Peptides against a protein of PDB entry 4M9S. Designs and how they scored, part 3

Target 1, 135 residues: chain A of PDB entry 4M9S
Amino acid sequence: SRGLVGVECITPYSYKSLAMALQRCVEVLSDEDRSALAFAVVMPPGVDIPVKLWSCVIPVDICSNEEEQLDDEVADRLKRLSKRGALLSGKRMPVLTFKIDHIIHMFLKHVVDAQTIANGISILEQRLLEIGNNN

## One batch from the design tools (peptide; aimed at target 1 R34 V112 D113)

Design b1_p9_1_s4 (made by RFdiffusion4, then SolubleMPNN; from b1_p9_1, 5 letters changed)
Fold by OpenDDE base, seed 4:
Structure b1_p9_1_s4 (fold): chain B 135 residues (1-135), chain A 9 residues (1-9)
Amino acid sequence: as target 1 above (135 residues)
Amino acid sequence: PEVKVLKPV
């Protein structure tokens, strides 16, 4: 069975307290930012991921297919999430990256719908292949 | 894609 109670988390906070705090943080997000956070679960935790790779999985509605617009919109969402406590960590050097912590990732892995996770992984794999083929 | 997130267990 998958659930919050089955997650072992090494934290200075109780897992329940952390979960409650995270739930509260997520409840006040916009729908678009909450969606972005959900898809963050498909990224490996503890790794600084460049915005270009985030753009493969973060759902955005853009008026054009311009990559620049896509990356900018994704970056804005990730920046907003990074300002919401421990949701994401941004790094500007040597390149703009965002990282999801293990503890947040474990939380998301159990509270995000399994089909959503599967879809996100599939989308990431597909788009990574496309990027690889276009190079 | 449809996103279902942060459903209490």
Scores: peptide ipSAE 0.025, ipTM 0.648, DockQ to the pose 0.153
OpenDDE base, seeds 1, 2, 3, 5: peptide ipSAE 0.024, 0.023, 0.023, 0.023; ipTM 0.651, 0.631, 0.581, 0.609

Design b1_p9_2 (made by RFdiffusion4)
Pose (drawn by RFdiffusion4):
Structure b1_p9_2 (pose): chain A 126 residues (1-60, 70-135), chain P 9 residues (1-9)
Amino acid sequence: SRGLVGVECITPYSYKSLAMALQRCVEVLSDEDRSALAFAVVMPPGVDIPVKLWSCVIPVLDDEVADRLKRLSKRGALLSGKRMPVLTFKIDHIIHMFLKHVVDAQTIANGISILEQRLLEIGNNN
Amino acid sequence: SPSIFSVPS
């Protein structure tokens, strides 16, 4: 209910809070990876979810979502790969409350909608 | 592309 700023303090660390640190990991990022990351906010964290349940919210055969989610986990270890049962990714929690009070307030609602939308279109496949 | 706000110091 306030993000990482709820716990920022003087610590042996050079950063007042972990968000100031993560700030850079996002700054060095490929412009698009910045995009895929900026959207993975609207995902369930600590939950393993498939490439297609990701192809819905991440921008551009759609494995390209996976490629981005791979660079994203290799580069700052921001995501998380889990090869089988099915090629799936996962967003951890700190790497989430970072994005909550950091990603543009509107892009949160837009990801929520673009998803409930593309979810419903997989509902129309049947 | 979406924007990401900088964290204040």

Design b1_p9_2_s1 (made by RFdiffusion4, then SolubleMPNN; from b1_p9_2, 5 letters changed)
Fold by OpenDDE base, seed 5:
Structure b1_p9_2_s1 (fold): chain B 135 residues (1-135), chain A 9 residues (1-9)
Amino acid sequence: as target 1 above (135 residues)
Amino acid sequence: MPKILPVPP
């Protein structure tokens, strides 16, 4: 049984229309929510990612050293993005997770700066090593 | 398409 991996054949037309709609959605975001969305490009698409892993790459200016406040502020940013149509999909059970769709991720790869993508990957790799050494 | 730049820190 050759599983047709359903490549949703996004026609160039559907992609252009969706990209224009997504661009308009991004333009009306706050600077903070736009930055959070930019760094979402470093996450694997179609995977339910726990908030703790999002907190490794989402930039948050916290006035307090309380690690618990970091995950809450990141979760609030991701919740706002999930309310903006198809930008993210949140799940509350069994654990609070967020997922970027393949189409949104493909859009972000075209509109996020290449240096930002590279920096975000480097930051994620570093933070994952720190988590792995502390467990 | 305009680039989504993160706000520079």
Scores: peptide ipSAE 0.096, ipTM 0.768, DockQ to the pose 0.133
OpenDDE base, seeds 1, 2, 3, 4: peptide ipSAE 0.091, 0.075, 0.068, 0.094; ipTM 0.768, 0.761, 0.761, 0.765

Design b1_p9_2_s2 (made by RFdiffusion4, then SolubleMPNN; from b1_p9_2, 5 letters changed)
Fold by OpenDDE base, seed 4:
Structure b1_p9_2_s2 (fold): chain B 135 residues (1-135), chain A 9 residues (1-9)
Amino acid sequence: as target 1 above (135 residues)
Amino acid sequence: MPTILPVPP
């Protein structure tokens, strides 16, 4: 029995209502949490992404070059976003991961500026190559 | 809708 992959038919009305609700959620974020949310658009939706991969694209101003401190600060931002409704979903086991939902990702594709998307993709690609070459 | 911009460093 091949399970029907449920085509979530988002009606234009549901999209508009969701976009208005999401816009209100974005307006009440801090500037740094809003920036983290903007760069979440470069992640594949529906995938549990480890914090280390999020740290490749989330802009963090840390006084230390320690990777652990970067991952912790990124994790804290993503945790705050996960508490703001459906923006992200966090999973603690077996490893700390965060996932962007398809609907949120679709919203971000329309409201994040094209230059931010392009820069975020370029940065992610570069840092993934660095991680891949160091393993 | 306003565009989500990262805050410049």
Scores: peptide ipSAE 0.083, ipTM 0.766, DockQ to the pose 0.130
OpenDDE base, seeds 1, 2, 3, 5: peptide ipSAE 0.067, 0.070, 0.064, 0.068; ipTM 0.762, 0.765, 0.755, 0.761

Design b1_p9_2_s3 (made by RFdiffusion4, then SolubleMPNN; from b1_p9_2, 5 letters changed)
Fold by OpenDDE base, seed 4:
Structure b1_p9_2_s3 (fold): chain B 135 residues (1-135), chain A 9 residues (1-9)
Amino acid sequence: as target 1 above (135 residues)
Amino acid sequence: MPTILPVPE
């Protein structure tokens, strides 16, 4: 059974139209949700990522260092982004996960600041090492 | 297109 991995050939026109639509969606976000969306660019597209891994890179100003409160606040931001339709897709079962689509990820790679991307990758790598050493 | 920036802390 040959799985056609459909190469979605996004035409430059479809990309421009989608980019304009996405830009309008980004402009109406809160500053917090826009920041969360910016850091979503460091995640692999098309993968259901657990909230715990999102909490490694989503900037949250919480007065408590409780991991549960961090995961809950991150989950709320990601839920708000998922309600904007195409930005993220959430899955509740078996574990709460969020996924960035390839098209959205490609958009973010062009509109997120390069230093923000580099910093987000560095932060993710550091936090993954910390998680890996604590298991 | 405007760049998406994180909010400065």
Scores: peptide ipSAE 0.070, ipTM 0.753, DockQ to the pose 0.131
OpenDDE base, seeds 1, 2, 3, 5: peptide ipSAE 0.060, 0.062, 0.059, 0.061; ipTM 0.749, 0.753, 0.748, 0.750

Design b1_p9_2_s4 (made by RFdiffusion4, then SolubleMPNN; from b1_p9_2, 5 letters changed)
Fold by OpenDDE base, seed 3:
Order: C-alpha cells, then sequence, then structure tokens
Structure b1_p9_2_s4 (fold): chain B 135 residues (1-135), chain A 9 residues (1-9)
C-alpha cells in the first residue's frame, strides 16, 4: 500500500508571490465586492455553481424581497469579481454559473475569518433547506 | 496576513 502522498499543487508561482498579488486585488475591491469574495470561501472549489446558490451566501443589502432582484445583484457582484485578478470564472451557458479556483479558495481559507466561514456555512445550509422545503 | 472580515453592518 503506497500512500497517496498528497499532491500539494506545486504551482510554478511561488505561493508567496501569488498570495501578495491576490492580497493587492482584494485591497482594491469595494466593501461589497470584498464581502462577496469572503463568502465565496464556503463554495466547493473547481465546481460551476449556479447564481441561485451564490445568492444563498452573498450578502446583499436590497430593500426588495424579490428573489429575482437578489439573483441579479449577486450576479453583478460575481461578474465584477470575475473581471478582477481571475478571482472567479464565469460561465454563461447553459446556465449562468461561477467557479472559484482551488488556488483562490486556498488563499481565502487563510485570509477569511474562521467565524465568517462558519457563519457562511450555516447560512448556506439554512437557505438550502428553505429551497428544498418550497419544492 | 490581514483577515477579510465582512463589512460591519
Amino acid sequence: as target 1 above (135 residues)
Amino acid sequence: MPKILPVPE
């Protein structure tokens, strides 16, 4: 039984240089886009996630209870993040989805507060249960 | 590294 030596993703980028570049990208975000990026840490990396699932965890201060307006505002935040430093990868077809890369997700695990991660998971679980009960 | 906190409400 030869152990699975964990493939540490030896990125050809020194982890330090990539982390510094990502930190600079995060520092220039608006507070809203920075909060959206922080909550992206609760999503599984490398998976194309529909906007509806992102809307479960991305904080949006909208006065409207309309789910449609929430999804649109979340989609706009995620689109802005996808244009900055490859923080997200957007896909428009067949459904609008966003994906966090493993490298970005690993960075977020180090820089997002542990309580924020725990809260984001709890919120996601609650909203998924609400969606499941309404179907 | 600085922590990313949610914006305080």
Scores: peptide ipSAE 0.102, ipTM 0.766, DockQ to the pose 0.133
OpenDDE base, seeds 1, 2, 4, 5: peptide ipSAE 0.095, 0.080, 0.096, 0.102; ipTM 0.761, 0.754, 0.766, 0.765

Design b1_p9_3 (made by RFdiffusion4)
Pose (drawn by RFdiffusion4):
Structure b1_p9_3 (pose): chain A 126 residues (1-60, 70-135), chain P 9 residues (1-9)
Amino acid sequence: SRGLVGVECITPYSYKSLAMALQRCVEVLSDEDRSALAFAVVMPPGVDIPVKLWSCVIPVLDDEVADRLKRLSKRGALLSGKRMPVLTFKIDHIIHMFLKHVVDAQTIANGISILEQRLLEIGNNN
Amino acid sequence: FPTPKFFPV
């Protein structure tokens, strides 16, 4: 209910809070990877979810979502790969409350909608 | 898609 700023303190670390640190990991990022990351906010954290359940919210055969989610986990270890039972990714929690009070307030609602939308279109496949 | 933005911490 306040993000990582709820716990920021003087620590043996050079950063007042972990968000100030993560700030850079996002700054060095490929402009688009900055995009895919900026959107993975509207994902369930600590939950393993498929490439297609990701192809819905991440921008551009759609494995390209996976490629971005791979660079994203290789570079700053921001995401998480889990090869089988099915090629799936996962957003951890700290790497989430970072994005919550950091990603543009609108883009949160837009991701929520673009998803409930593309979810419903997979509902129409049947 | 909208261009996402980040707020500095």

Design b1_p9_3_s1 (made by RFdiffusion4, then SolubleMPNN; from b1_p9_3, 3 letters changed)
Fold by OpenDDE base, seed 2:
Structure b1_p9_3_s1 (fold): chain B 135 residues (1-135), chain A 9 residues (1-9)
Amino acid sequence: as target 1 above (135 residues)
Amino acid sequence: FPKPTFKPV
């Protein structure tokens, strides 16, 4: 029995309405939260991603070089995004994670600049290699 | 970090 992955076939009409709603949500974000949302496009959709991995791509202007403070600031941004139009889904247990939904991810792939996406992927890959080599 | 940009709506 092949499980019908219910591809919710969003009709083009539903997509346009959703895209307009999402666009409005993006416009009312702070510049920082909007930047965080843009880089969320580099994460695999539907996967609970630990904050540590989000911190690899979320731009944070922190005066402290303490890694712990970076993760906290990233978590706060992601929490704000989670509260705004379900842009992200947060899970607190067993580990604090955030997930981008496939629909939101598809929207971001359309509206985020291609160079931004490419840069974000490259940065993520580099930082993941650094983390992997230090363990 | 490169500044993220959205496509012109």
Scores: peptide ipSAE 0.234, ipTM 0.830, DockQ to the pose 0.489
OpenDDE base, seeds 1, 3, 4, 5: peptide ipSAE 0.228, 0.227, 0.233, 0.231; ipTM 0.826, 0.828, 0.829, 0.830

Design b1_p9_3_s2 (made by RFdiffusion4, then SolubleMPNN; from b1_p9_3, 3 letters changed)
Fold by OpenDDE base, seed 2:
Structure b1_p9_3_s2 (fold): chain B 135 residues (1-135), chain A 9 residues (1-9)
Amino acid sequence: as target 1 above (135 residues)
Amino acid sequence: FPKPVFKPV
């Protein structure tokens, strides 16, 4: 029995309406939260991603080089995005994670600049290698 | 960090 992954066939009309709603949500974000949302496009959709991995790609301007403070600031940004138009889904247990939905991810792939996406992927890959080599 | 850019709407 092949599970019908219910591809919610969003009609082009539903997509246009959703895209307009999402665009309006993006426009009312702070510059920082909008930047965080842009880099969310590099994450695999539908996967609960730990904050530590989000911190690899979310740009944070922190005066402290403490890694713990970085993760906290990233978590706060992601929490704000989760509260705004369900741009992300947060899960607190067993570990604090955030997930981008496939629809939001598809929207971001359309509206985020291709060079920004490519740069974000490269940064993620580099930082994941650094984490993997230090363990 | 490179500044993220959204495409011109």
Scores: peptide ipSAE 0.291, ipTM 0.851, DockQ to the pose 0.507
OpenDDE base, seeds 1, 3, 4, 5: peptide ipSAE 0.291, 0.289, 0.289, 0.288; ipTM 0.849, 0.850, 0.850, 0.850

Design b1_p9_3_s3 (made by RFdiffusion4, then SolubleMPNN; from b1_p9_3, 4 letters changed)
Fold by OpenDDE base, seed 2:
Structure b1_p9_3_s3 (fold): chain B 135 residues (1-135), chain A 9 residues (1-9)
Amino acid sequence: as target 1 above (135 residues)
Amino acid sequence: MPKPRFLPV
């Protein structure tokens, strides 16, 4: 039995209305939270991603080089995005994770600059290799 | 890090 992944066939009309609503949500973000949302496009949709992996791509301006403070600031940005228009889904247990929904991810793929996407992927890949080599 | 950008609306 192939599970029908219910592709909610968003009609082009529903998509346009959702895209306009999402665009308005993006416009009212702070520059920092908007920057975090842009890089959320590099994450696989529908997957609960640990904050540690989000910290690989979320740009944080922190005066401290402490890795712990980086993860906390990233978590706070992602929590704000989760509260705004369900842009992300947070899960606290067993580990703090955030997930981008497929619809939001599809929207971001159309509205985020292609060079930003490519740069975000390259940065994620590099930092994942660094983490993997240090373990 | 490169500054992220949205496409012009």
Scores: peptide ipSAE 0.280, ipTM 0.849, DockQ to the pose 0.502
OpenDDE base, seeds 1, 3, 4, 5: peptide ipSAE 0.268, 0.033, 0.039, 0.036; ipTM 0.843, 0.658, 0.709, 0.709

Design b1_p9_3_s4 (made by RFdiffusion4, then SolubleMPNN; from b1_p9_3, 3 letters changed)
Fold by OpenDDE base, seed 4:
Structure b1_p9_3_s4 (fold): chain B 135 residues (1-135), chain A 9 residues (1-9)
Amino acid sequence: as target 1 above (135 residues)
Amino acid sequence: FPKPRFLPV
């Protein structure tokens, strides 16, 4: 099994052009999808993350207390992000998962507000602990 | 949730 950890050495030039393209993609997002993308920075890059774990950090203003509706709304946001360029990669089988690529994650680390990142990490940690303690 | 923000690039 060749783990090609393709560390794509992004040249500063490639980074600048990619950053400009990504910035434009971020600007045309809805406020909801932009919010979801901002919190995607707290996920480990290159890992297929199940929707349930994404739901821990994606802000959803739904009036429903139904966890299933939360996961569906989160999945829809992530699907929209996956369709807007290379922001996320979705897999349907065996389980619905989304992955942030290293390049996109690196971009987000530079453009997302540090307080937003810290808040997202704190929220993720809290919710993971809650899930772990309820089992 | 706190409102997420992007830094100016």
Scores: peptide ipSAE 0.338, ipTM 0.873, DockQ to the pose 0.536
OpenDDE base, seeds 1, 2, 3, 5: peptide ipSAE 0.333, 0.337, 0.333, 0.335; ipTM 0.870, 0.872, 0.872, 0.871

Design b1_p9_4 (made by RFdiffusion4)
Pose (drawn by RFdiffusion4):
Structure b1_p9_4 (pose): chain A 126 residues (1-60, 70-135), chain P 9 residues (1-9)
Amino acid sequence: SRGLVGVECITPYSYKSLAMALQRCVEVLSDEDRSALAFAVVMPPGVDIPVKLWSCVIPVLDDEVADRLKRLSKRGALLSGKRMPVLTFKIDHIIHMFLKHVVDAQTIANGISILEQRLLEIGNNN
Amino acid sequence: SLPEVIHPS
């Protein structure tokens, strides 16, 4: 209910809070990877979810979502790969409350909608 | 200091 700023303090670390640190990991990022990351907010954290359940919210056969999610986990270790039972990714929690009070307030609602939408279109496949 | 807002590209 306030993000990482709820716990920021003087610590042996050089950063007042972990968000100031993560700030850079996002700044060095490929412009698009900045995009895929900026959207993975509207994902369930600590939950393993498939490439297609991702192909819905991440921008551009759609494995390209996976490629971005791979660079994203290799570069700052921001996501998480889990090879089988099915090629799936996962967003941890700190790497989430970073994005909550950090990603543009609108883009949160837009990801919520683009998803409930593309979810419903997989509902129309049947 | 506070973190900057992230805008998609």

Design b1_p9_4_s1 (made by RFdiffusion4, then SolubleMPNN; from b1_p9_4, 5 letters changed)
Fold by OpenDDE base, seed 2:
Structure b1_p9_4_s1 (fold): chain B 135 residues (1-135), chain A 9 residues (1-9)
Amino acid sequence: as target 1 above (135 residues)
Amino acid sequence: PLPKVLVPV
């Protein structure tokens, strides 16, 4: 069985239609969930990313500095996003992970502010360094 | 042009 790697050639028309559909999905999100989605652009597409790494970039206002509360709140946001169709794909086993699809990632690269992307990458790099130094 | 997603930074 030759797996047809369907190169979905996104035509400009398909892109416009997809963008309009995604825009509608984004518009109905809460400000918090929309912010979480925006920062998903800093993640590599097609990779199952553990919640702990998502927590490095997803902005959360928590009353406690407890890492568990941070991860739980981030996970809840990502779970909500995963229920919005193709925005994110979540896996519970073996470890709770979320993945951004390549198409969604391409969309976000166009609609998220360039400075926001740059800041998000910088924050991720900093937090990853901190995690790496603590292991 | 696609609207920009505003994220408070």
Scores: peptide ipSAE 0.043, ipTM 0.685, DockQ to the pose 0.264
OpenDDE base, seeds 1, 3, 4, 5: peptide ipSAE 0.040, 0.041, 0.041, 0.036; ipTM 0.683, 0.680, 0.680, 0.683

Design b1_p9_4_s2 (made by RFdiffusion4, then SolubleMPNN; from b1_p9_4, 6 letters changed)
Fold by OpenDDE base, seed 4:
Structure b1_p9_4_s2 (fold): chain B 135 residues (1-135), chain A 9 residues (1-9)
Amino acid sequence: as target 1 above (135 residues)
Amino acid sequence: PRPKVLVPV
């Protein structure tokens, strides 16, 4: 039996209602968590992304350049976002990862400034290259 | 430097 992946036909109405609900959820976030959520748009939706890769794009104000502190702070932000409804989905095994759903990602693509998205992608690409060169 | 972006949503 081919499981009909029910393409939930997101009607424009459901999209508008979802967008309104998401907008309200975003408005009550702290500035730092809202910023973290915005940069989640640079990640591919539906993919379990390890915290190390999230740390490449999530803006954090750390007092030290310690990678351990960076990853912990990023993980804490992503954990807070995952606790607020459907913003992110966390997975602990086999490794700690976070995933952005397609619906949330689509919402972010419409509400996050295009230049911010472009900058985030550029930063991700740069830092991925740096990680690749340091291995 | 880590990007500090206040995202207007």
Scores: peptide ipSAE 0.047, ipTM 0.744, DockQ to the pose 0.070
OpenDDE base, seeds 1, 2, 3, 5: peptide ipSAE 0.044, 0.046, 0.045, 0.039; ipTM 0.728, 0.732, 0.734, 0.714; seeds 2, 5 fail the geometry check

Design b1_p9_4_s3 (made by RFdiffusion4, then SolubleMPNN; from b1_p9_4, 6 letters changed)
Fold by OpenDDE base, seed 4:
Structure b1_p9_4_s3 (fold): chain B 135 residues (1-135), chain A 9 residues (1-9)
Amino acid sequence: as target 1 above (135 residues)
Amino acid sequence: PRPKVLKPV
């Protein structure tokens, strides 16, 4: 699983301390939560994204084909990330959304494998098209 | 709905 390649955090020097703290925070995550965090990089920073759109990119292994279970599992992962420092910000109104901050996003862009990012973007684009066509 | 299994590469 090449999700987070060797975290050489090439962050701007101004954020070195934060980058080190974030690296430590990421290292103590479960494999599932760390994978979810890695794929959060494909989302635009500073935007409240509905769980439905997160479900397009957050990796989950669900036994059921029920879309409700997918969204719930994704929401649980994102909620855990939101509770672990400032990794994500959750908002409940008007709809349940999660947002990645610019600084976390910038961190992820440097520590997540470039191919993983590219694949995540491709998957997001594909699934957004599918959602749009099915409505 | 198709099972949305994403495995990290």
Scores: peptide ipSAE 0.037, ipTM 0.697, DockQ to the pose 0.039
OpenDDE base, seeds 1, 2, 3, 5: peptide ipSAE 0.035, 0.032, 0.033, 0.037; ipTM 0.664, 0.658, 0.660, 0.670; seed 1 fails the geometry check

Design b1_p9_5 (made by RFdiffusion4)
Pose (drawn by RFdiffusion4):
Structure b1_p9_5 (pose): chain A 126 residues (1-60, 70-135), chain P 9 residues (1-9)
Amino acid sequence: SRGLVGVECITPYSYKSLAMALQRCVEVLSDEDRSALAFAVVMPPGVDIPVKLWSCVIPVLDDEVADRLKRLSKRGALLSGKRMPVLTFKIDHIIHMFLKHVVDAQTIANGISILEQRLLEIGNNN
Amino acid sequence: SPKIKPVPP
């Protein structure tokens, strides 16, 4: 209910809070990877979810979503790969409350909608 | 492209 700023303190760390640190990991990022990350906010954290359940919210055969999610986990270890039972990724929690009070307030609602939308279109496949 | 807000000190 306040993000990482709820716990920021003087610590042996050089950063007042972990968000100031993560700030850079996002700054060095490929412009698009900045995009895919900026959207993975609207994902369930600590939950393993498939490439297609991702192809819905991440921008551009759609494995390209996976490629971005791979660079994203290799570069700052921001995501997480889990090869089988099915090629799936996962957003951890700290790497989430970072994005919550950090990603543009609108883009949160837009991801929520673009998803409920593309979810419904997989509902129309049947 | 979405915007990501900088975190101030």

Design b1_p9_5_s1 (made by RFdiffusion4, then SolubleMPNN; from b1_p9_5, 5 letters changed)
Fold by OpenDDE base, seed 2:
Parts: structure tokens; C-alpha cells; sequence
Structure b1_p9_5_s1 (fold): chain B 135 residues (1-135), chain A 9 residues (1-9)
């Protein structure tokens, strides 16, 4: 039995309505949460991503020397975004992860500045290499 | 769509 992954083909109308709703959600975010949401575009959609990987791209204004505090701050930002409807989906078990939905990711690809996307990818790649070299 | 999310360095 091939499970029909029902690709809900969002009609152009549904997309416009969703885009308007999402735009309103973005407008009421703090600057920090907007930045976190912008960089969420560099994550693969539909994948439960551990907070540690999110911390590679989510900007944190407070320099804590403790990696644990950075992950906690990132987690708090992602939790706030997850509470704003479909922006992110969080799972607490077995590990704290966050997922960006394909629809939201598609929206972000259209509304995030191209240079911001490029910078986010570069930052992610650099930090992943650093993690890989320290293991 | 207009670009509404920009993070400046």
C-alpha cells in the first residue's frame, strides 16, 4: 500500500491567503525572532533538526561562553516561533528538535533576502565544519 | 513577493 503522501497542492488562492497571514505573523515578531525565522530558510524542510544544528545559524546577541546557554537561548527562540502557529513544529522526545514545514519554507524562500540566505548557508557550512573537526 | 526578511551583518 503506497501511502499517498498527499501533496496538498496549495491553490494560488490558498497560498496568497497563507502568505498574507504569515506576513502579519512576521510583522509582529521581535527583531531577534524575525532574524531566527529568516535563517530557518537554510534548514531542510520536513526534517526534525536538533537544536544544536539550529544554533549553527540562529544569531544570538548575548555572547555566552557556555555552549549550553547558547543552545538554550536558541531553543527559546525556536519555541516562540513554534507557538506562532505553523512557523515551526517542535518535538521534545526523544531529543528536542524543530522542523520547518515545506509550505513555510517555500514562503521563506520568497520573502527572505537573497543575501541573507547566502550568508546563512555560509555560516551553517562553516560552523558544521568546525563541529566536525572537533569530533 | 517582496523581500520582508533581511538580516544585516
Amino acid sequence: as target 1 above (135 residues)
Amino acid sequence: MPKILKVEE
Scores: peptide ipSAE 0.334, ipTM 0.877, DockQ to the pose 0.132
OpenDDE base, seeds 1, 3, 4, 5: peptide ipSAE 0.323, 0.320, 0.326, 0.327; ipTM 0.872, 0.873, 0.874, 0.876

Design b1_p9_5_s2 (made by RFdiffusion4, then SolubleMPNN; from b1_p9_5, 3 letters changed)
Fold by OpenDDE base, seed 3:
Order: C-alpha cells, then sequence, then structure tokens
Structure b1_p9_5_s2 (fold): chain B 135 residues (1-135), chain A 9 residues (1-9)
C-alpha cells in the first residue's frame, strides 16, 4: 500500500508571490465586492455553481424581497469579481454559473475569518433547506 | 496576513 502522498499543487508561482498579488486585488475591491469574495470561501472549489446558490451566501443589502432582484445583484457582484485578478470564472451557458479556483479558495481559507466561514456555512445550509422545503 | 472580515453592518 503506497500512500497517496498528497499532491500539494506545486504551482510554478511561488505561493508567496501569488498570495501578495491576490492580497493587492482584494485591497482594491469595494466593501461589497470584498464581502462577496469572503463568502465565496464556503463554495466547493473547481465546481460551476449556479447564481441561485451564490445568492444563498452573498450578502446583499436590497430593500426588495424579490428573489429575482437578489439573483441579479449577486450576479453583478460575481461578474465584477470575475473581471478582477481571475478571482472567479464565469460561465454563461447553459446556465449562468461561477467557479472559484482551488488556488483562490486556498488563499481565502487563510485570509477569511474562521467565524465568517462558519457563519457562511450555516447560512448556506439554512437557505438550502428553505429551497428544498418550497419544492 | 490581514483577515477579510465582512463589512460591519
Amino acid sequence: as target 1 above (135 residues)
Amino acid sequence: MPKILPVPE
């Protein structure tokens, strides 16, 4: 039984240089886009996630209870993040989805507060249960 | 590294 030596993703980028570049990208975000990026840490990396699932965890201060307006505002935040430093990868077809890369997700695990991660998971679980009960 | 906190409400 030869152990699975964990493939540490030896990125050809020194982890330090990539982390510094990502930190600079995060520092220039608006507070809203920075909060959206922080909550992206609760999503599984490398998976194309529909906007509806992102809307479960991305904080949006909208006065409207309309789910449609929430999804649109979340989609706009995620689109802005996808244009900055490859923080997200957007896909428009067949459904609008966003994906966090493993490298970005690993960075977020180090820089997002542990309580924020725990809260984001709890919120996601609650909203998924609400969606499941309404179907 | 600085922590990313949610914006305080």
Scores: peptide ipSAE 0.102, ipTM 0.766, DockQ to the pose 0.127
OpenDDE base, seeds 1, 2, 4, 5: peptide ipSAE 0.095, 0.080, 0.096, 0.102; ipTM 0.761, 0.754, 0.766, 0.765

Design b1_p9_5_s3 (made by RFdiffusion4, then SolubleMPNN; from b1_p9_5 with S1M K5L)
Fold by OpenDDE base, seed 5:
Structure b1_p9_5_s3 (fold): chain B 135 residues (1-135), chain A 9 residues (1-9)
Amino acid sequence: as target 1 above (135 residues)
Amino acid sequence: MPKILPVPP
């Protein structure tokens, strides 16, 4: 049984229309929510990612050293993005997770700066090593 | 398409 991996054949037309709609959605975001969305490009698409892993790459200016406040502020940013149509999909059970769709991720790869993508990957790799050494 | 730049820190 050759599983047709359903490549949703996004026609160039559907992609252009969706990209224009997504661009308009991004333009009306706050600077903070736009930055959070930019760094979402470093996450694997179609995977339910726990908030703790999002907190490794989402930039948050916290006035307090309380690690618990970091995950809450990141979760609030991701919740706002999930309310903006198809930008993210949140799940509350069994654990609070967020997922970027393949189409949104493909859009972000075209509109996020290449240096930002590279920096975000480097930051994620570093933070994952720190988590792995502390467990 | 305009680039989504993160706000520079």
Scores: peptide ipSAE 0.096, ipTM 0.768, DockQ to the pose 0.128
OpenDDE base, seeds 1, 2, 3, 4: peptide ipSAE 0.091, 0.075, 0.068, 0.094; ipTM 0.768, 0.761, 0.761, 0.765

